# Designs tried in a protein design run: peptides against a protein of PDB entry 6IDX. Part 100

Target 1, 380 residues: chain A of PDB entry 6IDX
Amino acid sequence: KELAKLSADVTFATEFINMDGIIVLTRLVESGTKLLSHYSEMLAFTLTAFLELMDHGIVSWDMVSITFIKQIAGYVSQPMVDVSILQRSLAILESMVLNSQSLYQKIAEEITVGQLISHLQVSNQEIQTYAIALINALFLKAPEDKRQDMANAFAQKHLRSIILNHVIRGNRPIKTEMAHQLYVLQVLTFNLLEERMMTKMDPNDQAQRDIIFELRRIAFDAESDPSNAPGSGTEKRKAMYTKDYKMLGFTNHINPAMDFTQTPPGMLALDNMLYLAKVHQDTYIRIVLENSSREDKHECPFGRSAIELTKMLCEILQVGELPNEGRNDYHPMFFTHDRAFEELFGICIQLLNKTWKEMRATAEDFNKVMQVVREQITRA

## One batch from the design tools (peptide; aimed at target 1 T48 A133)

Design b2_p30_6_s1 (made by RFdiffusion4, then SolubleMPNN; from b2_p30_6, 13 letters changed)
Fold by OpenDDE base, seed 4:
Structure b2_p30_6_s1 (fold): chain B 380 residues (1-380), chain A 30 residues (1-30)
Amino acid sequence: as target 1 above (380 residues)
Amino acid sequence: SPYIPEPRPPQVYEPAKDVDLSLATKRVPL
């Protein structure tokens, strides 16, 4: 107990480490010897002293044995009565994962996200916070393949549902530490969009071109009288499609694929447009047709607006940036929707279209509309 | 996961002939 208090002092820590004191603490944990009176209290203080000593950054985390990792992981994966041991064990594992890629690999073999989710189903917000912190650490340090698997997994939907029900909708106020971990989880999840945000459209990729054609089809073929006989020459079809792409509000009416060659937002804008067109078809058709039927300079260019809005949302959400330690703001929508970014886009594109109409904007006012929309989104 | 559209039969989107392909080749180094 006194060692745990003194371990917070850097001078004491330096002297104690120089005396191989940290090695003695690790051996106490490794031994697992329950034979001592007050073992649980002694262990809790040992783990506290160990964590405080390691937080000084004097000793590398890579010194930790596999036996020590297994003991700490055992305290997290096994049903334990001692909340103090569990809390310190979660914190130690988080620190291990954050400070060492080699320790991450070992910990990821010993602990499942499912075991950590079980620690979210408790009334103790501190345990919940440390469990989310460890999940976030594992997610941050995971290789790309495993990050995508973690994101796509039923596990993340379940995690979001558990957080929503047990943390956000809980009868207790969310502490700053928990709010920070919720923010971190949000940032790490939205960072999975970075690949698509930085992917340029290939104008020669038929599958990507078919998506643009599908956007046209969804918007306009529902109104197309069957009188467009399949025998209209290739030139008449090209002229028709050029008109349709103009009505969709693409900048390049001849080759809309060129609008998606800029990164950011690259293909992520096309993904958002397609999601809107498929999941919120009535909203998509309404937005497109309301602007396509205008012959006045007040048409909101949907295609251009969708691209610039996607870029703006990436900037607001800091897609591709690491979580900031000073931030604790999170969006509840992230926990209520599986496709939270695309749903946010669908809300914001309606807001943009409304704001454009209210401002009686023209193409020259485009940047002003975007600025107003940015302020509206960031104040919500 | 990116939204993978269900493969519809390829509608021949004919490229406009004069697409300058020169812009596609700049690999931005990560």
Scores: peptide ipSAE 0.025, ipTM 0.404, DockQ to the pose 0.009
OpenDDE base, seeds 1, 2, 3, 5: peptide ipSAE 0.006, 0.006, 0.005, 0.000; ipTM 0.305, 0.284, 0.285, 0.297; seeds 1, 2 fail the geometry check

Design b2_p30_6_s2 (made by RFdiffusion4, then SolubleMPNN; from b2_p30_6, 12 letters changed)
Fold by OpenDDE base, seed 2:
Structure b2_p30_6_s2 (fold): chain B 380 residues (1-380), chain A 30 residues (1-30)
Amino acid sequence: as target 1 above (380 residues)
Amino acid sequence: PPYVPTPAPKQVFKPADDVDLSLRTKLVPL
């Protein structure tokens, strides 16, 4: 206990390290010796002292043995471990993962996200926080090939449901440390959208062009009896589509594919538009038709608005950025839906459309509407 | 009157106070 307290002092830590004190602590853990009447208390203080000593950055994390790693991972993966030992073991594993890629590799072999999920189901918020922190550390340090697999595990309805039910909807206030870890998890998950955000549309890709055509079809042909498909020649068809793409609010009415060549938000904007059109079809059709029926220059250009809103949401959600250590703001909706980004887009595009009408905006007011919508979103 | 924007849905974001935190969680004392 006194050692653990003194280990927070850098002067004491330096002297204790110079006396091979850390080596003694690591050997105590490695031995796994349960023979002492106060083993749990002694081990908890040993792990505290070890972590406090290592936090001074005097000793490399790479000094730890594979036996030490296995013992610490054992305290996290085994049932009926003392809460004080479990907490410190999670914190040690987090620090090991964050500080060393070689330790990450070893830890990723010894523990699974599934084992860490069990520690989210407890009534202890500190344990929940360290479990999410270790999940976040593993996700952050995962190679790109493994990151998608971990992301798929985070995209599991199960992890989100557990966080939602046991953490966010828990009977206690969310502490700042937990709010930070929820923020980190959100940022790391939304960073998976970066590839799509940076993907330019190829105007020559017929499959991508067919998606734009599908947006037109859903907006304008869903109410048209298939008997009124005008069998009129290719030129009338092109002129019709140009009118439809104008009514959809694309900037390039002749070739809407050109609007998706800007990165960010690239193809991610088209993904959001298609999601809205398929999943929230009535909302999509209402927004498009409400604006397409206006001749008063107060039409909200849906296509342009959807692109710029997608870009704005990427900026607000820090897509492509590393988590900021000082931030603890998170979006509860992220844990309520599998397609949380697209659902957020669907909420925000309705807010934009409403705000446009309330402002009596024209195309000249576009940037001003977007600024107001940004403030509305960020103050929510 | 100046345009007063309709507040966004409160369910979207949960702001929290700016706190200097590390990615690492703080140990709870024994």
Scores: peptide ipSAE 0.010, ipTM 0.363, DockQ to the pose 0.151
OpenDDE base, seeds 1, 3, 4, 5: peptide ipSAE 0.005, 0.000, 0.000, 0.006; ipTM 0.338, 0.328, 0.297, 0.341; seeds 1, 5 fail the geometry check

Design b2_p30_6_s3 (made by RFdiffusion4, then SolubleMPNN; from b2_p30_6, 15 letters changed)
Fold by OpenDDE base, seed 5:
Parts: C-alpha cells; sequence; structure tokens
Structure b2_p30_6_s3 (fold): chain B 380 residues (1-380), chain A 30 residues (1-30)
C-alpha cells in the first residue's frame, strides 16, 4: 500500500527501479502463489505500484515476460475476479498494448473482444471504462487485416448494442473518463471510412459507373415500366442521361464519374448517395424530384451537395485523425445504428435541402449554405 | 452486398507510430 502510493513520486520510482524493485513486483505476479493471507489486497497494491512505476517511462514495457502477460490476461478472462484486480489488470493490458507492438501481438493472442464485452455488462463504470479503453487500444494498434476482423458487422453491432444499453443508457451519469473512451471509440470507428474517403473513382470502371446509373434509375425510372424504355438510338439515350445527371445536380453532368475523382471525399460520397437511394428511397426521390422540377435557378444541386456534405462530415468527425486527449464529445446516435455515418448523411442532406430553400439560395450561394449547415451540425 | 471494388492499394494509413500516451485511462486509486 505504501509502495503503491510512493511509486507515484518520480524520485522514489527512480531509486526503486535502480534497486531492481520492479523486477520483484513482476516476479510476485508471475509466481501466482495464493498462499499469503490477504493475497488479493496485496496483489491489487502490487499491480498499482507496477503501473505507477511504469508510468515514469524509465523502464521499457518490452521487459515484461510472457508469464506476466498470461497472469494479467488470466485476471481479465477468469470469472469472479476481485474488482480491484480486474481494474488494474485491464489498465496494465491497455498500457502494454499502447506502448509496445510486440506486447500487442502477445495480448491479442490471449484475449478476445468478446471477453472484454462481458466486462461492459457490469454496473461498475470504472471496469466498463477500462474495458473500452483496452478495446480502443487493441483497435488502434491492430494491423489492417485484424482491424477488418474487429470491424466485422456482427462484432461491431454487438459491441455498440452493449455500450448503448449498459453504458449510455445506464443508471449512472457518464464520467469524463468514460466519455473520453466513447469519443476515442467513435473516432477509431470513423477512421475505417478513410480508405473510401481517399479512394478516387475510376471513370473507366464499369461497376462504379453502374452505381451512378442506378442513382439515375432510382430517381427517374422507379415508376417507369421497363416496357417504356424509349427505343431511341444509343446517342439519344446518352443525351437523355446527360439531362438526368444535370437534374441530379452533378457538376460534370456529361461524366458524373469525374465528380468522385476528388479526394476527400472520393468514393465515400457515392456510397452515401447509394445508401440514401436504397435505404431511404422516398427521401432520396423527394429531394431529387423537388429540385429537378425547378426552373427558377433555386434548385439545390443534389450531387454536388452530397459530395461537399460528405467532405464536411469527414472534417467534423475528424476522419483520418488520431483521437485527442482534450475531447470527450461522443454522439449516442453512432451506437444506435450499424450505418450511423450514412444515417447522419441522410439527416444532414435533408437539413441542407431545407436550409437551401429557406435561404432561397442559388448556385452562387452554395458556399454560404454549406457554412450555415456546418454551424447547424456543429451546434447540435 | 457492399460493392467490393478491387481497390488500388490504398495509401496505407500508418497510424502515427507515436501513440499519444495521454489516450490512457485515468487510474482510479484503491
Amino acid sequence: as target 1 above (380 residues)
Amino acid sequence: PPYVFTPEPPQVYEPAKDVDLSLRTKRVPL
């Protein structure tokens, strides 16, 4: 107990480490010897002292043995462990993962996200916080292949559902530390969009062009019997499609694929447009047809607006940025839906379309509308 | 099914090698 308290002092820590004191603490954990009276209390103070000593950065985390890792992982994976030991064990594993890629690899073999999810189902917010912190550390340090495995829709849905039900909708106020870990998880989740945000459309890729054609089909052909495909030659059809792409509000109405060659937001804007068109078809058709029927220059260009809104949402959500220590802002909506980014886009594109009408905007006012919409989103 | 585009190899986002240790959870005293 006194050692745990004194270990927070850098002068004491330096002298204790110089005396190989940290090695003695690690050996105590490695031995696993439950023979001592008050072993659980002693172990909890030992783990506290170990953590405080390691926080000074005097000793590399790579000094930790595989036996020590297995003991700590055992305290996290075993049922009915003392809450104090469990909390310190989660914090040790978090610190190991953050400080060493070699320790990440070893820990990722010993612990599953499923085991960590079990620690979210408890009433103890401190345990929940350290469990999310360890999930965040594992996600941050995961190589791309493992990040994709962690990004499995079922695992993410289950994790989000558990967080929503046991943390966000819990009977206790969310502390600053938990709010920070929820923010970190949100940022790391949105960083999965970075690949799509930085992917340029290939104007020659037929599959990507077929998505743009599908957007046109959903907007203009959804009620047209396939029998009324006008038997007009391929050129007249191309000219008709150029009109449709103009009504969709693409900047390049001759070749809309060119609008998706800018990164950011690249293909992520097309993904959002396709999601809106398929999942919220009535909303999509309403927005497109309302603007396509206008001849007064007050039409909101849907295609251009969708691209710039996607870019704006990526900037607001800090897609491709590392989490910041000073931030604790998380959106509960992102824990309610598997496609939360696309749902946010669907809400914000309706807000943009409304704001455009209220402002009686023209194409010259586009940047002013986007500024007002940014202020509306960031104040919500 | 999500359209699996065969991506050109994305620019590998190398997460900054220096993970800010400030991201660690605040320890609760015993």
Scores: peptide ipSAE 0.019, ipTM 0.336, DockQ to the pose 0.160
OpenDDE base, seeds 1, 2, 3, 4: peptide ipSAE 0.007, 0.000, 0.006, 0.000; ipTM 0.311, 0.267, 0.307, 0.255; seeds 1, 3 fail the geometry check

Design b2_p30_6_s4 (made by RFdiffusion4, then SolubleMPNN; from b2_p30_6, 12 letters changed)
Fold by OpenDDE base, seed 5:
Structure b2_p30_6_s4 (fold): chain B 380 residues (1-380), chain A 30 residues (1-30)
Amino acid sequence: as target 1 above (380 residues)
Amino acid sequence: PPYVPTPEPPKVFAPAKDVDLSLRTKLSPL
């Protein structure tokens, strides 16, 4: 107990480490010997002293044995461990994962995300916080191949549902530490969009061009009786499509695929447009037709707006950036829906279209509309 | 005196007030 308190002092820590004191603490954990009265209390203080000593950065985390890792992972995996031991064990595993890639590999073999999810289903917010912190650490340190698998496991409705129901909708106010871990999880989840954000459209890829054609079909062919046989000559058809792509508000109305060659937002903008068109079809058709029927130069260019809005949302959400330690801003909406980014896009594109109308904007006002929309989104 | 067209007052785009984008607060029940 006194050791745990004194271990926070750097002068004491330096002297104690020079006396091999940290090795003695690790051996106490490794031994697992429940021989002492008040073993649980002694162990909780031992783990506290170990953390405080390691936080001075004097000793490398790589000094930790496999036996120690297995004991700590055992405390996380066992259902009847004292809350104080569980909390410190989660914190130790987090620190190990963050500070050592070699320890990450060993820990990722001993624990599963499913085991950590069980620690979210408790009333103790500190346990919940350290469980999410360890999940975040594992996600951050995962190699690219495993990161997508973890993402698929996290994108599973289950983790988000558990966080929503047991953490966000919990009967207790969310502390700053939990808000930070929810922010980190949000940032790491959005970093999965980076690949699509940095993927350029190939203007020669027929499958990608068929998606743009599907956007046109959903917007304009919904009223066209299929009896109008597509038998009008190829030139009349090309001229019709060029007009339709202009009405969709693409910058390159001859070859809309060229608008998706800029990264960011690349193909992610096309994914958002297709999601809106398929999942929120009435909203999509309304936005497109309201602007396609305008001859007053106050038409909102949907295609251009969707691309620039996707880019703006990536910048606001810091897609491809590391989590910032000073930020605690998380959006509960990102835990309510599996396609939360695309849903946010669907809300924000309606906001943009409304703001464009209210401003009586023209194509020259485009950047000013985008600035107003950015301020509206960031003040929310 | 030549009618200098009064330059259209710079469109003071007041931020639209009522966009309740309280992304923080409204759990819109989806």
Scores: peptide ipSAE 0.008, ipTM 0.390, DockQ to the pose 0.006
OpenDDE base, seeds 1, 2, 3, 4: peptide ipSAE 0.000, 0.007, 0.007, 0.000; ipTM 0.328, 0.353, 0.359, 0.296

Design b2_p30_7 (made by RFdiffusion4)
Pose (drawn by RFdiffusion4):
Structure b2_p30_7 (pose): chain A 370 residues (1-223, 234-380), chain P 30 residues (1-30)
Amino acid sequence: KELAKLSADVTFATEFINMDGIIVLTRLVESGTKLLSHYSEMLAFTLTAFLELMDHGIVSWDMVSITFIKQIAGYVSQPMVDVSILQRSLAILESMVLNSQSLYQKIAEEITVGQLISHLQVSNQEIQTYAIALINALFLKAPEDKRQDMANAFAQKHLRSIILNHVIRGNRPIKTEMAHQLYVLQVLTFNLLEERMMTKMDPNDQAQRDIIFELRRIAFDAETEKRKAMYTKDYKMLGFTNHINPAMDFTQTPPGMLALDNMLYLAKVHQDTYIRIVLENSSREDKHECPFGRSAIELTKMLCEILQVGELPNEGRNDYHPMFFTHDRAFEELFGICIQLLNKTWKEMRATAEDFNKVMQVVREQITRA
Amino acid sequence: AEEERERAEEESLEELKRRAIRRRRSHFAE
């Protein structure tokens, strides 16, 4: 108890650390008997002292043994133990992950997505905060080529709805540090879109060109002389600036292939809305048609700018958009809503092709005021 | 540009680490 008190003082901590005092603590955790059952209070003070001593930055986090790591991960992976032990254990794992790629790799193997998510279901906001913080730390440290798989795994176990039901709509008001972790989670989530945003279409890749052909087919085949007239104009009546080679329009980065993903999502998941928008504007040879392809690409870019896809998380922000915690595909759903808004605003302005940038500005103002 | 991006990522991680420590100290002092 006394050690937990004094270890926050650097003057004391240095003395104790210079006698390998941290090893006394790690050895106790590694091999001490009945720690959770008979000595849980002692164990809580031990973990408090350990974290306080490590927070002085005198020794590397890489000093910790695999045995110590496994024991701490064990306290998190178990059907919940004492709250004080769990809080410190989650905090130790977060610090290990943030401070070492090697520790991240070992910890990622010792804890499951389900175990971490289950700790969000406790009524204690600090346990919830550290659970989200550990999740955020795993995402921050995951190799670029593994982060997407991790996101899918957490999504399949309902991380989003659990956060919505147990944190955002929970009884306890969200305090500053929890709000910060929600901000960081949202930033990391939006940043999963960044690679596709910056990926150019290869116009010479037939498989990619066939995606655009399929987009056009879904809409034009819903319309016979009128259908034929649409196809004679290649992709003009789908609204692409490059009428003959729309794949070239997807070389603009941002938004790149993310725009294509959004269009395909709208066509497949919301086929009636996609068909309505395209057919209201595919036979319009007055200058008043709203160009779908050009509008979708620019809207995708605008949404990426509004939502700050690609921005790094920072210490000064605690903001988040709660509606993104209400749908697994909220970004794509937002695209669909905004493309309908864009078409409504276009008609309200009796807009022509020359008005394209003005309409996009009004849409930007509508979205950002909402 | 890639090097500037990596430096920015390192600086951002360090900011989050400092905040994590402050948060922990505040929670454990209760």

Design b2_p30_7_s1 (made by RFdiffusion4, then SolubleMPNN; from b2_p30_7, 18 letters changed)
Fold by OpenDDE base, seed 4:
Structure b2_p30_7_s1 (fold): chain B 380 residues (1-380), chain A 30 residues (1-30)
Amino acid sequence: as target 1 above (380 residues)
Amino acid sequence: MEEERRRRREEALAGLRKRFVAARRKSLSK
């Protein structure tokens, strides 16, 4: 206990480290020997002292043995562990992950998504906070190619709904540190969109062009009697598609793929449009057809609007920005759905379409409508 | 551009680490 308290002092820490004190503490953990009276209390103070000593940055985190890592991971994975040991073990793992890429790799192999999520389903907010902190650390340190897979693994285990139900909707105030961890998790979740936001459409990629064609199909052919498939020649069909792409509100009616070459929002806009068309088909069809049947210059161009709205949402949500240590602001709404960004897009595109009608806007008013919509979204 | 992105990431991580240490000290002192 006294050692744990003194270890917070840099002078004491330096002297203790010079006496190989950290090595002694690590060996105590590695031994796993439960023969001592008050073992749990002794271990909790040992882990506290270890953390305080390592926080001075005098010793590299890479000095820890694989046996030590396995013992700490064991305290997190074992049922019925003492809460004081569990809390400190989660804190050690988070520190290991944040400070060392090599330790991240080892820990990511030893700890399962299910174990981390189980620590969210408890009444102790400190344990929940450290569990989310460890999740955030793992996301931050994950290779770029593995982040989406990790996010999918957490989604499959209902991470967001568990956080919503057990943390956010809990019968207790959210502490500042929990709010910060929720903010960090939200930012890291939005940063998964960055790749798509910065991906240019290739106008020559047939698979990407087929998505645009699917948007057309859903809007115009889904209700069409299959008997009216115009059997007319390739040129008439191409001219028909140009009309359809105009009705969809693309800027380039001949080659809508060109509208997705600008980054941001790149392919992310197309992903949002496709999500809307597949998941909220009635809403999508309604928005498109309401504007496609007009000849009064008051048509809301859906394609252009969807692209610019996606860009605006990326700006508002700061997609691609890293978490800031000073911020604690999170939106509970983004924990209600695994595809919360696409759902937000679906709400906001309806708001945009409504606002366009209310303003009696024309194509010349486009930027004014977008400004009004931005203000509405940021005040909600 | 990539070096600047790396630098920003390292700075963000350093800030988060600092906050974590401070938060933990406050939590474990109770």
Scores: peptide ipSAE 0.368, ipTM 0.881, DockQ to the pose 0.903
OpenDDE base, seeds 1, 2, 3, 5: peptide ipSAE 0.333, 0.324, 0.364, 0.346; ipTM 0.871, 0.869, 0.880, 0.877; seeds 1, 2, 5 fail the geometry check

Design b2_p30_7_s2 (made by RFdiffusion4, then SolubleMPNN; from b2_p30_7, 18 letters changed)
Fold by OpenDDE base, seed 5:
Structure b2_p30_7_s2 (fold): chain B 380 residues (1-380), chain A 30 residues (1-30)
Amino acid sequence: as target 1 above (380 residues)
Amino acid sequence: MEEERKEKREKALEGLRKLAIEQRRKALSK
């Protein structure tokens, strides 16, 4: 206890480290020796002293053994661990992940997302905070190729719903520390959209063009009996599609693929449109048909609106940015769905369509509508 | 682009390191 308190002092820490004191602490953990009276209390103070000493940055985190890592990971994976030991163990793992790439690799092999999620299903907000902090550390340290796999694991393990139910909707007010970790998780998750946001559509890619054609099909052919296959004339079909792409509100009615060549939002806009069309088909069809039936120049151009809204949402949510210090602005809505960005798009496109109608907007008012919608989104 | 992403990532890591230390100090001071 006294050692743990004194370890916060840099002068004491320097002297104690020079006496190989930190090595002694690591060996105590590595030994796993439960034979001592008050083992749990002693271990909690040992882990405290270790953290305080390491936080001075005098000793590299790479000095820790694999046995030490396994012992700490063992405390996190054991269901009947003392709360004080669990908290410190999570904090040690977080620090290891943050400070060392080699330790990150070892910890990522020893700890599962499922184990960390189990620590969210408790009433102790400090444990919950350290569990999310460790998730965030692992997620930020993950190689680019593994980040999507980690995000898929979050969905598979219901991370968002567990956070929503056990943290956000918990019986306790959210502390600043937890709010920051929720913000970090949100930012890191939205950062996965950066690739799609910066991906230009290739107008020559048939698979991408088929998605645009599918948007047309869902909007206009979903009610048409497949028996009215429009006659074989390729030119009449092209002219028909040009009309349909105009009704969809694309800027380039001849080649809608050109509307997705601008980055941001690139292909992310097409992903949002396709998600809306498949998951919220009735909403999509309604929005498109309500505007396609208008001859009064008050039609809301869905395609253009979807692209500019996606860009706006990327700007508001700072897609492609990483978490900053001192921010704690998380959106509870982010934790309501695994596809939260696409769901937000679906809400916001309805808001845009409503706002367009209320303003009696024309194509000339487009930027004005977008500004009003931006203000509405940022106030919500 | 890749260098800028690396720099942003390192800055974010440094922020989380500082936060982790600060949070622990606050927790241990109670």
Scores: peptide ipSAE 0.448, ipTM 0.906, DockQ to the pose 0.796
OpenDDE base, seeds 1, 2, 3, 4: peptide ipSAE 0.436, 0.436, 0.446, 0.436; ipTM 0.903, 0.903, 0.906, 0.903

Design b2_p30_7_s3 (made by RFdiffusion4, then SolubleMPNN; from b2_p30_7, 20 letters changed)
Fold by OpenDDE base, seed 5:
Structure b2_p30_7_s3 (fold): chain B 380 residues (1-380), chain A 30 residues (1-30)
Amino acid sequence: as target 1 above (380 residues)
Amino acid sequence: MEAERKKKREEALEGLIKKFKEMRRKSLSK
């Protein structure tokens, strides 16, 4: 206890480290020796002292043995561990992951996000906070190739749902520390959209062009009996599609693929449009047909609006920005659905369409409508 | 671009490490 308190002092820490004190503490953990009276309390203070000593940055985290890592990971995986030990063990693992890429690799082999989920299903918000902090550390330190796998594991294990139900909708007020970890998790989750946001459409990629054609099909052919096999010549079809792409509100009616070559939002806008068209088909069809039936200059260009809205949402949500230590602002809505960004897009595109009508906007008012919509989204 | 992204990642990591240290001091001092 006294050692743990004194270890926060840099002068004491320096002297104790020079006496190989950290090595002694690590060996105590590595031994796993439960024979001592008050073992749990002693271990809790040992782990506290270890953390406080390591926090001075005098000793590299890379000095930690694999045996030590396994012992700490063992405390996190054991169901009957003392809460004080669990908390400190989670804190040590998070610190190891953040401070050392080599330790990250070792820890990522020993601990799964699935094991950490059990620590979210508790009433102790501090345990929940440290569990999310460790998840965030693992996510941040994951190599680019494994980030998508972590995201998929996040979705598959209902980690979002567990956070929503056990943390956000918990019977206790969210502390600042938890709010920060939820913010970090949100930022890291949105950063998965960065790749799509920065991916240009290839106008020559047929598979990508087929998605645009599918948007047209869903909007205009969903009511047409499949019996009208388009027997009309290739030129009449091209002219028909050009009209349809105009009605969809693309800027380039001849080649809508060109509208997705701008990054941001690149292909992410097309992903949002396709999600809306497939998951909220009635909403999509309604928005498109309401504007396509207007012969007045008050049509809302859906395609252009969807692209610019996607870009705006990326700006508002700071997609591609790294988490800031000073921020604690998280949006509970982003934990309500696995495709929360696309769902937000679906809400915001309806808001945009409504705002456009209310303003009696024309194409000249486009930027003004977007500014009003931005203000509405940022105040919500 | 890659060097700037790397630098931003290092800065963000340093900030998170700092924030976590502050959190731990408040939590483990109890």
Scores: peptide ipSAE 0.224, ipTM 0.819, DockQ to the pose 0.882
OpenDDE base, seeds 1, 2, 3, 4: peptide ipSAE 0.038, 0.219, 0.220, 0.215; ipTM 0.580, 0.817, 0.818, 0.818; seed 3 fails the geometry check

Design b2_p30_7_s4 (made by RFdiffusion4, then SolubleMPNN; from b2_p30_7, 19 letters changed)
Fold by OpenDDE base, seed 5:
Structure b2_p30_7_s4 (fold): chain B 380 residues (1-380), chain A 30 residues (1-30)
Amino acid sequence: as target 1 above (380 residues)
Amino acid sequence: MEKAREEARKKALEGLIKRAKEVRRKVISK
C-alpha cells in the first residue's frame, strides 16, 4: 500500500528502479506466490505499484516476461477474480499493448474478444471502461490487414449491441472516461472506411461496372427475372442505359463510373448506394422512381446526391482522423447497427430527398440543399 | 504520405498513452 503510493513519486520511483525494485515486483507476480493469491489487497497494491513505476517511462515495457503476461491474462480470464485485481490487470494489459508492439503480439494470442466482451456484461463501469480500453488498444495496434478481421469478430460477438445494452442504456450515468473509450472505438471503426473512401473506381473494371448496372436493375427491372444476362446489350440497350443513368441522377449519364473517380468519397459512395438498394430496397426504389418520373426540373439527382452526401458524412464523422486524447464525443447510433455508417447514409439520403422537395430545389440549388442537410445532421 | 501517416499515428498514440496514465493516477492510485 505504501509502496503503491510512493511509486507515484518520480524521485522514489527512480531510486526504487535503480535498486531493481520493479524486477522484484514482476517476480512476485510471476511466481504466483501464495501470499499474493491469498491476499487480494496485497496483489492489487503490487499491480498498482508496478503500473505507477512503469508509467514514469524509466523502464521499457519490453522488459516484461511472457510469464508475467500469462499471469495478468489469467486474472482477466478467471470468472471469480476480485474486481480490484481485474481492473488493474486490464489497465496493465492496455498499457502493454499501447506501449509495445511486441507485447501487443503476445497479448493478442493470449486474450480473446469473447473474454473482453464478458467484462462488458457487468454492472461495474470501471471494469467496462478498461475492457473497452483494452479492445481499443488491440484494435489501434493491430496491423492494417488484421483490423477488418477484428471488426468482423466484433460483429460476430455482438460487441455493439452489448455496449448499447450494458453501457449506454445502463442504469448509471456514463462517465467521461467511458465516453472517451466509446469515442475511440467509434473513430477506429469508421477509419476502416478510409480505404474505400480513398479508392477510385476503375472505369474499365467490369465487376465495379456491374455494381452500377445492378443499381439500375434494382431500380427499373425489379420485377424482371435476373436471367437476362447483362452482357448482350445491343447498341439500343446502351442508349436505354444512358436514359436510366440520367434517371438515377448520375452526372455522367454515359459512363457513371466516372462519378466515382473522385476521392473522397470514391468507392465508398457506391458501397452505400448498393447497401441501400439491397437492404432498404423499397426506400431506394421509391426515392429513384419519385425523381425519375418528374420532368419539372425539381428532380433530386440520386447518384450525385449519394456521392456528395457520402463525402459530407465522411467529413462530419471525421473518417480517416486518428483518435484524439482530448475528445469524449460519441454517437449512440453507432452502437445500434454493425453497418451504422450505411444505415446513417440511408436515413440522411431520405432527409436530403425530403429537404429537396420542401425547398422546391433545382440543380442550381444543389449546394444550398446540401448545406441545409449538413446543418440538420450536425444538430441531431 | 505514408511517413506523414505514420508520424500522425505515433503522435495520436502518444496522446492516448498520456491520457491513460493520467486516468490511472486518478482511478487506480487512490
Scores: peptide ipSAE 0.536, ipTM 0.936, DockQ to the pose 0.862
OpenDDE base, seeds 1, 2, 3, 4: peptide ipSAE 0.494, 0.515, 0.517, 0.512; ipTM 0.926, 0.932, 0.931, 0.931

